# Ledger of designs, part 95: peptides against a protein of PDB entry 4HTP

Target 1, 231 residues: chain A of PDB entry 4HTP
Amino acid sequence: SQTVASHVPFADLCSTLERIQKSKGRAEKIRHFREFLDSWRKFHDALHKNHKDVTDSFYPAMRLILPQLERERMAYGIKETMLAKLYIELLNLPRDGKDALKLLNYRTPTGTHGDAGDFAMIAYFVLKPRCLQKGSLTIQQVNDLLDSIASNNSAKRKDLIKKSLLQLITQSSALEQKWLIRMIIKDLKLGVSQQTIFSVFHNDAAELHNVTTDLEKVCRQLHDPSVGLSD

## One batch from the design tools (peptide; made by RFdiffusion4, then SolubleMPNN)

Design b2_p17_6_s1 (from b2_p17_6, 9 letters changed)
Fold by OpenDDE base, seed 5:
Structure b2_p17_6_s1 (fold): chain B 231 residues (1-231), chain A 17 residues (1-17)
Amino acid sequence: as target 1 above (231 residues)
Amino acid sequence: MEELRELWRKLLEEARS
């Protein structure tokens, strides 16, 4: 079945997240999120114009924006140290070189940018001169790969985890990888609260999530901003 | 498929303008 997520480039979600992060005011952060959300809803209406009973929703994007609320997908089993080692291997970085040491010692302030403790930012600067300018993945493809990672982690298949990570990395820009890392680590550093995201999505979203703790249900039942829980 | 990709691009650009 056709889904919005199968058509939306992951790059466009990442550019939205980047805009939110760079914005200083709450209102501006909200605007950038709303722009993406409204585009998604309009595209949904166009894609499903002749189909009334669809289960498609904003969930594929929402679960990447609020990864700490993920309940469908099990733990990735991936930490910063694992990613550092993977990047050193994939990029063939000298282990005693500056970039390798930056990745391994990401908690120590070694650079001028003050990015200590933010592995994703450290990785971004290492990747920027080495990666594609634009990725090719859709939101659906990213979620499929993340599902694979979680499933294989549960099954203790480390080789298959590495395979899926390689696919994510090789098909993503440095900026997209920055956000992928933050999604995997479950810390986006957007500067906007979960409550704000829910409030912008739907007036009843926070309430429904508090009761169900089911992000997919929230996105599906409250897909239409004009239809409430009591309707 | 191309038409849908163009539609998405247009919608997002319009929203950001």
Scores: peptide ipSAE 0.734, ipTM 0.961, DockQ to the pose 0.919
Fold by OpenDDE base, seed 4:
Structure b2_p17_6_s1 (fold): chain B 231 residues (1-231), chain A 17 residues (1-17)
Amino acid sequence: as target 1 above (231 residues)
Amino acid sequence: MEELRELWRKLLEEARS
């Protein structure tokens, strides 16, 4: 069936996240999130105008925005060191070169950007001058690939994990990869709390999540901001 | 399909304007 996520470019989510991160102050961060959310809801209404009982919701995006709340997808089994090695291989970086060492020693301050401990930012700067691929993935495709990674991790199929990861990498811009890494590591560093995200999404979202711990249920049941839990 | 993609783009642009 058709979903909003199958039509929304992953790049547009990433640009929203980038806007949120760069914004100073809660109000501006909220504005950027709301702009994306409102667009999503409007598109949902248009897409499903003649369809009843759809299960489609904001969940595909929400689970990427709040990856620490993911309960459906199991562990990826991916660490920064694995990604570092993969990028070194993929980009054919000299192993003793500056960029390779930056990726491997991402926790050590280099004094340039002050991004110590943020692997995604370090990766971004390495990728930016090298990654010429314009992102082409939808949110649905990203989630499908992440599902594949988690499933194959459970099945101990490292080869298939690498395959899916390479698909993500080769079809994403440097900026998209920065955010993808943060989603995998489950630390977006948006500067806005989970509570704020829920509050903007729906007034009852935090409460429902506290009870159910089911992010999809929250997104589905509270899809309409005008319909509350008691309705 | 293309029409839907354009619709999304329009909606997002309008929201950000």
Scores: peptide ipSAE 0.734, ipTM 0.961, DockQ to the pose 0.979
Fold by OpenDDE base, seed 1:
Structure b2_p17_6_s1 (fold): chain B 231 residues (1-231), chain A 17 residues (1-17)
Amino acid sequence: as target 1 above (231 residues)
Amino acid sequence: MEELRELWRKLLEEARS
């Protein structure tokens, strides 16, 4: 479909998130987010230059950045333990091996990195020497697969959930999978608040979200930072 | 499609420079 999300690599969102996470100060975190957002808006204008009244917006990215605010898709039904088992199987890791045990016992410190309790980071280090350097998925494709997972979870189709997860995993780098895991678990650990994300997106975003709780509506109505809620 | 992908790449690179 003709959307910005259909053209933006998931890898580029992940690299932005990585930059935000690694930044120490609020200002730097904001800068990295703004760089991605501004690029998105410029691309939107170019993509839709001949079309008025499009519904396309930043929503496909925003719902991945603020997964706790997701209201369109239902629960994934995926926990760290499930992912651990999946990775052990997919990577053919010995069950009693060091890497398998790290994934299964991610809450217990086993290494020198101090990543205990952060499954995504544990997974990243296991995946890094075993995965592609660059993924191939767009933001739209990631959202489509996540929609499939949620739908199949609701339908109690575990086999189809696994299929979609495998597609996500096999087409993603270790870094992309780190962030994908955090999106699924709904804990990005960016070090920047929801309020900050909204404030950078649009001055009226927090207010509109507080009233509507509709992230898509917020992204669509406040797509243009120069057009306010009262305009 | 390729042209649009290149446009995105350029926009992001410019924003990050």
Scores: peptide ipSAE 0.735, ipTM 0.961, DockQ to the pose 0.977
Fold by OpenDDE base, seed 3:
Structure b2_p17_6_s1 (fold): chain B 231 residues (1-231), chain A 17 residues (1-17)
Amino acid sequence: as target 1 above (231 residues)
Amino acid sequence: MEELRELWRKLLEEARS
């Protein structure tokens, strides 16, 4: 069945997240999120105009925006050190070179940029001159690949994990990879709270999540902002 | 499918304007 996520470019989610991160005020951060969410809901209505009983929801995007609340996927088994080694190999970086050392020692301030300790930002600057300018993945495709990684981690299939990671990396821009890394590590650094994200999504979202701890259920039951829990 | 992709682009652009 067709889903909104199968049509939405991952790049558009990443550009939204980038706008949120760069915004200083809470109001501007909220605006950027709301713009994306409203577009999603309008697209949903158009896509499913003749199908009233669909399970499609904002969940595919929400689980990437709030990755720390993910409960459907098992652990990825991926840390910054693993990603650093993968990038060094993939990009054929000299092991004793500046860029390889930046990735491996991302916690140590090596430059004038206040990016120390943020692996995703370090990776971004290494990737920017070396990767695609525009990615080709949809949100659904990203989630499918992340599902594959989690499943294969549970099954201890390291080769298949690497395959899925390579597909994510080779089909993504530097900016998209920055956000993908943060999604995998489960720290987006948006500067907006979980409560704020839920409040913008639906007035009852925080309450329902507190009771169920089920992000998909929250997105499905509260898909319509005009329909509450008590209705 | 191309029509739907164009619709998404339009919706997002309109929301950001």
Scores: peptide ipSAE 0.734, ipTM 0.961, DockQ to the pose 0.980

Design b2_p17_6_s2 (from b2_p17_6, 7 letters changed)
Fold by OpenDDE base, seed 4:
Structure b2_p17_6_s2 (fold): chain B 231 residues (1-231), chain A 17 residues (1-17)
Amino acid sequence: as target 1 above (231 residues)
Amino acid sequence: MEALRAEWARLLAEARS
């Protein structure tokens, strides 16, 4: 269907997240999020100019920014060790090689980056010289693939899980994969709270989420920042 | 669709400027 998410590159969300992570202060982090959000809302208005009864909202992006609040799709069944093994296989890394061992022993401090325990960062440095420079996935495509993974995990179809994972990673840059991993593991390390994200999105977002625990409802009902819960 | 993607890119670039 025609959605904002079908036109927004996943890379642009990732670059926003990267900017947020690298920002030192709360205000700067908020600015980067607001820039993306405002662009999304403006694009929504343009895309749906002649269609007032749409269910399209910021939800496709929000569920990736706040993956711990995901309630629509079930568990992925994916852990760091699984991803490590997958990358070793896909990249044909020597089993006893430096990079393979870094992925498998990601909790052990190595090097000078101080990335111990952060699998996504370790993966990033392994992937950077080995994968494509520019990804091709939209936010919608990423969510579709994640939906597939969750569904197939529930159905115990490991082959199809692998297929979807391979599609994700082969069509993503190292930076995009860094954030994708964090989305799957549900730990973005943005340095900004859930409350802040909701507050920037809409003044009533936190309240509505506390009542409904429905992230999509929050995004749809409070799509317009000028229209409140009681309006 | 290319026009729409271009519009998105423009909007984001504008927001970041």
Scores: peptide ipSAE 0.725, ipTM 0.958, DockQ to the pose 0.978
Fold by OpenDDE base, seed 2:
Structure b2_p17_6_s2 (fold): chain B 231 residues (1-231), chain A 17 residues (1-17)
Amino acid sequence: as target 1 above (231 residues)
Amino acid sequence: MEALRAEWARLLAEARS
């Protein structure tokens, strides 16, 4: 059956994350997350209004927002150095050129933005003038591709990993790739804690996650903010 | 599906307004 994630552009999640990151205060960060979440819940109700007992939930988005809590898919086996080399190849960057060196030496203080150590930001600026202005992937498609990467990593099929990565990259804007990289590396740098994300999602979310360590269960059981764990 | 995606876009825009 169709899911909310199959209709939500990955770009919209990324724009939300970007808004959160750029926000200074906790309250503003929370507002941006809440706006996306509320939209998701409203859309869910509309999409499934004539269907009972659906398992669809915020999980497809939540697992990208809190990638460090991912327990379903295996490790990607992807590091910054792999991505750097991939981008150099894909973008046909001169090996001794400034952009290639920035990607490879992302830990060193180089460039004009002071983003040393933040590979995703360095990649963003390299990609910005070279990539699509608008991506085409939905959240579901992104998760499908990430599932493929994890599965193929487990199977040690580097060629298929590359294939899925290329699909992600070629169908994403620079901004979307920035956040995709952070999701893969599992460090979003949002400036808001996991506890805050859970608290905004549902009053009982942190507690349920502490007990179950099952992010999907948390999202499914606590889908309705007005229905508590004990109800 | 296009209509549904449009509805999503509307909801998000409304939330951000």
Scores: peptide ipSAE 0.726, ipTM 0.959, DockQ to the pose 0.972
Fold by OpenDDE base, seed 3:
Structure b2_p17_6_s2 (fold): chain B 231 residues (1-231), chain A 17 residues (1-17)
Amino acid sequence: as target 1 above (231 residues)
Amino acid sequence: MEALRAEWARLLAEARS
């Protein structure tokens, strides 16, 4: 069946996240999130106008925005060091070169950007002059690939993990990869709290999540902002 | 399918305007 996520470019989520991160005030951050969320809900209504009782919800996006709350898929088994090595290989970077060393020693500041400890930002600047392809993935496709990674990690199939990672990388812009990395590492650095995200999504979202710890259930049951838990 | 993607793009652009 068709889902909203199958039509929404991953790039659009990433641009929203970028806007949120760059915003200084809480209100401005909330505005950017709300713009994306409202668009999603409107599109959902249009997409499913002739269908009742659909299970489609904001969950595919929410699980990428709050990746630390992911409970459906298993651990990826991916850390910064693995990604660093992968990028060095993929980009054919000299192992003793400046960019390779930046990736491997991401905890130590080497530039003027002050990105020490933020692997995703370091990766972004390495990728930016090299990654020329436009991102082509939808949110659905990103989640499918992440599911594959988690499944293959559980099955200890390292070759298939690499295959899925390469598919993500080769179909993503530098900016999209920055955010993808943060999603995998589960630290988006948005500067807005989990509570704020839930509050903007639905007044009852935080409460329902506190009880169920089920992000999909939260998104599904509270899809309509005007319909509460008691309704 | 392309029409739906265009609709999404329109909605997001509208929300950001």
Scores: peptide ipSAE 0.725, ipTM 0.958, DockQ to the pose 0.978
Fold by OpenDDE base, seed 1:
Structure b2_p17_6_s2 (fold): chain B 231 residues (1-231), chain A 17 residues (1-17)
Amino acid sequence: as target 1 above (231 residues)
Amino acid sequence: MEALRAEWARLLAEARS
C-alpha cells in the first residue's frame, strides 16, 4: 500500500540519527529529530491528502529509532559475532588480517579511533572504503527485510537469514550499515532518552506507551501532535 | 513515485535549512 515509509530513503533516517549522535546538547539532538519528524508529518499530509482513515503513521520509522520497544517482529537471532563472520566472508577479508581481527575482537582496542566495544563503529570504518557511497533502500524495504530475517529466524532457516542480511548490506552505505547494525542489536547510542523521543513525538506518547506497550498504536493514535488522548 | 520521493527530499531539505 501507499505509505510514507515507501518513499523515504533509509539513508535520510540514518543521516538524521548520525546528526543526533554527533550533537552535543539535548536541544540540538531534539532539533534534528524534530526536523525529520516534521518532514514526515508534512509528507504524510501531502501523500494522503485525498484519502481518509489511513492507518499509515510514523511507526515504520519509530520502530527503527526505538528498536528495543519492538513487539511485532520476533527476535532476529543475530549477534555481533555473526555479523563479523558475515562481513569477513562478504568482503573477502583475510581471516587473520587486521580488519577481520578488528571485527572479531571489537571489544578490544585495536585502532586509533577508540571505538572498542562498539561493533557498529568498528564495522563502519572497515566498510567505509569498501562500500557504496549511497544506499538504495527505503524505510519500508528495510522493515520488510528485517521482517524476513525475524520470520526466518523463527523458522530456523539460517540460509534465508543470511540472504536477507546480504540484501540489506549490499544495498546500504557504510553509514547506513552502522545504523542497521545498531537497530538489529537494539542499541542506537543516540545520547537522548526514550522519554525525550516520545516527548518530541507527542506530549501524550510516553503515557500511552506505558499503558499499551504498543508502539504502532502510539504512532497511529497520536499521529497529530495537536490531538491528545482525551480528545 | 519519483515525484513523491523528490517531494520528500525537498521537505527534509527545507526542514534542515
Scores: peptide ipSAE 0.725, ipTM 0.958, DockQ to the pose 0.975

Design b2_p17_6_s3 (from b2_p17_6, 8 letters changed)
Fold by OpenDDE base, seed 3:
Structure b2_p17_6_s3 (fold): chain B 231 residues (1-231), chain A 17 residues (1-17)
Amino acid sequence: as target 1 above (231 residues)
Amino acid sequence: MEELRELWEKLLAEARS
């Protein structure tokens, strides 16, 4: 069945996250999130105009925005060191070169950028001159690939994990990869709390999540901001 | 599907304006 996530470019989610991160004030951060969310809800209404009972919701995006709350997908088994080695191999970086060393030693300050300890930012600067300017993946496709990674990690199929990672990387811009890395590592550094994200999504979202610990149920049950838990 | 993609782009652009 058709979903909103199957039509929304992953690039548009990433541009929203980038806007949120760059914003200094809470109000501005909220505005950027609300703009994306409202667009999603309007698109949902248009897509499902003739179908009243659908299971489609904001869940495909929400699970990427709040990856630490993921309970459906199993662990990826991916750390920064693994990604560093993968990028060195994929980009054919000299092992003793500056860029390879930056990726491997991302915790140590190497320059004036002040991005020490943020692997995603280090990767971004290495990738920017080497990657496609525009990605081609939808949010649905990203989630499908992440599902594949988690499933294959559970099955201990390292070769298939690598295959899915390569597909994600080769079809993504440097900016999209920065955010994808943060989603996998489960640290987005948005500067806005989980509570704020829930409050913007729906007034009852935090309460329902505290009771159910089910992010999909929260997104589905509270899809309409005007319909509460008691309604 | 192209029509739906265009609709999404329009909606997001309008929200950001």
Scores: peptide ipSAE 0.748, ipTM 0.962, DockQ to the pose 0.982
Fold by OpenDDE base, seed 4:
Structure b2_p17_6_s3 (fold): chain B 231 residues (1-231), chain A 17 residues (1-17)
Amino acid sequence: as target 1 above (231 residues)
Amino acid sequence: MEELRELWEKLLAEARS
């Protein structure tokens, strides 16, 4: 079945997240999120114009925006050290070189950007001059690959984990990879709370999530902002 | 599918304008 996520570029989600992160005030952060969300809902209505009772919702995007609330997908088993080693290998970086050391020692301030402790930002600057400027993945494709990683982690298939990671990396821009890393590590550093994200999505979202802890159910049941939980 | 991609791009651009 057709889904919104199968048509929305992952790059567009990442650009939204980048805008949110760079915004100073809560109101501006909310605006950027709302712009993406409203576009999603409008696209949903167009895509499913002749179909009633579809299960499609904002869930594919929401689970990437609030990765700490993920309950369907199991743990990735991926940490910064693993990613550092992978990038060093993939980019053929000299192990004793500046960029390799930056990735491995990301907690130590080494650059002028003040990115100490933020592996994703360190990776971004290493990747920026080395990666394609435009990615090709949809949100659905990203989620499919992340599902594969989680499944293979559970099965202890390190080779298949690497395969899926390579697919993600090779089809993503440096900016997309920055956000992908943060999604995997489950720390987006948006500067906006979970409560704010839920409140913008739907007035009843926080309440429904508190009861169900089911992010997909929240997104599906409260897809229409004008239809409340009691309706 | 190309038409749908164009629609998405249009919607997002409009939202950001």
Scores: peptide ipSAE 0.747, ipTM 0.962, DockQ to the pose 0.953
Fold by OpenDDE base, seed 5:
Structure b2_p17_6_s3 (fold): chain B 231 residues (1-231), chain A 17 residues (1-17)
Amino acid sequence: as target 1 above (231 residues)
Amino acid sequence: MEELRELWEKLLAEARS
């Protein structure tokens, strides 16, 4: 079935997240999220104009924005050290070189940017001069690849995990990879709370999630901001 | 597919303007 996520570039979600992170005030952060959300809802209405009973919702994006609430896919089994080793191999970085050491020792402040402890930021600066400028993945494709990683982790198929990771990496810009890493590690560092994200999405979202712990159900039942739980 | 992509780009641009 046709979904909004199959048409929305992953790059556009990442640019939204980047805007949120760079914003200083709560109001500005909320504005950037709302802009993306409103665009999604309008696109949904246009895409499904002749189909009233669809299961499509904001869930494909929401599960990437709030990855700590993911319950559908199993654990990735991916840590920063694994990603560091993968990047060193993929980029053919000298093992004793500056960039390889930055990735492996990401917790040690070695750079001028003060990004110690944030692997995604360190990776970004290593990737920026080496990666394509614009990615080609949709949100749907990113989720499909992440599903594959989780499934293969459960099955202990390390080679297939690597294959899916390589597909993500080779089709993503440095900025997209920064956010992808944060999604996998489940720490986006947006500077806004989960409660704020839910409140912007729908007034009843936090309550429904507290009861169901089902992010997809929250997104589907509360797709229309004008229709409440008691409706 | 191209028309839908253009629609998305338009909607996002309008929201950010």
Scores: peptide ipSAE 0.748, ipTM 0.962, DockQ to the pose 0.924
Fold by OpenDDE base, seed 1:
Structure b2_p17_6_s3 (fold): chain B 231 residues (1-231), chain A 17 residues (1-17)
Amino acid sequence: as target 1 above (231 residues)
Amino acid sequence: MEELRELWEKLLAEARS
């Protein structure tokens, strides 16, 4: 069945996240999120104009924005060190070279950017001159690949995990990979709280999540911002 | 599919304008 997520580029989510991160004020951060969300809802209405009782919702995006609340997908089993090694291999970086060392020693980089402890940012600068300018993945495709990674982690199939990661990486820009890394590590560093995200999504979202701990239910039941939990 | 992608791009662009 058709979903909004199958049509929304992952790049557009990432650009939204980037805008949020770069914004200094809470109001601007909220605005950028709202712009994406409103677009999603409008697109949903257009996509499903002739279909009633669809289960499609903002969940595919929300689970990437709030990855720490993921309950459907099991653990990825991926750490920064694994990603560092993967990038070194993929990009054919000299192991004793500056860029390889930056990735491996991301906690204490010697570079000029001052991004100590932020692996995703370090990776971004290494990737920027070496990868695609624009990715090709949809949000649905990203989630499918992440599902594959989690499933294969559970099955202890490291080779297949690597395969899915490579597919993600090779089809993503440096900026998209920065955010993908943060999604996998479950730390987006947006500068806006979970509560704020829920509040912007729906007035009752935080409450419903507190009760159900089910992000999909929250997104589905509160898809319409004008329809409350008690309605 | 392409038409829907264009619609999305339009909607997002409008929201950001």
Scores: peptide ipSAE 0.748, ipTM 0.962, DockQ to the pose 0.979

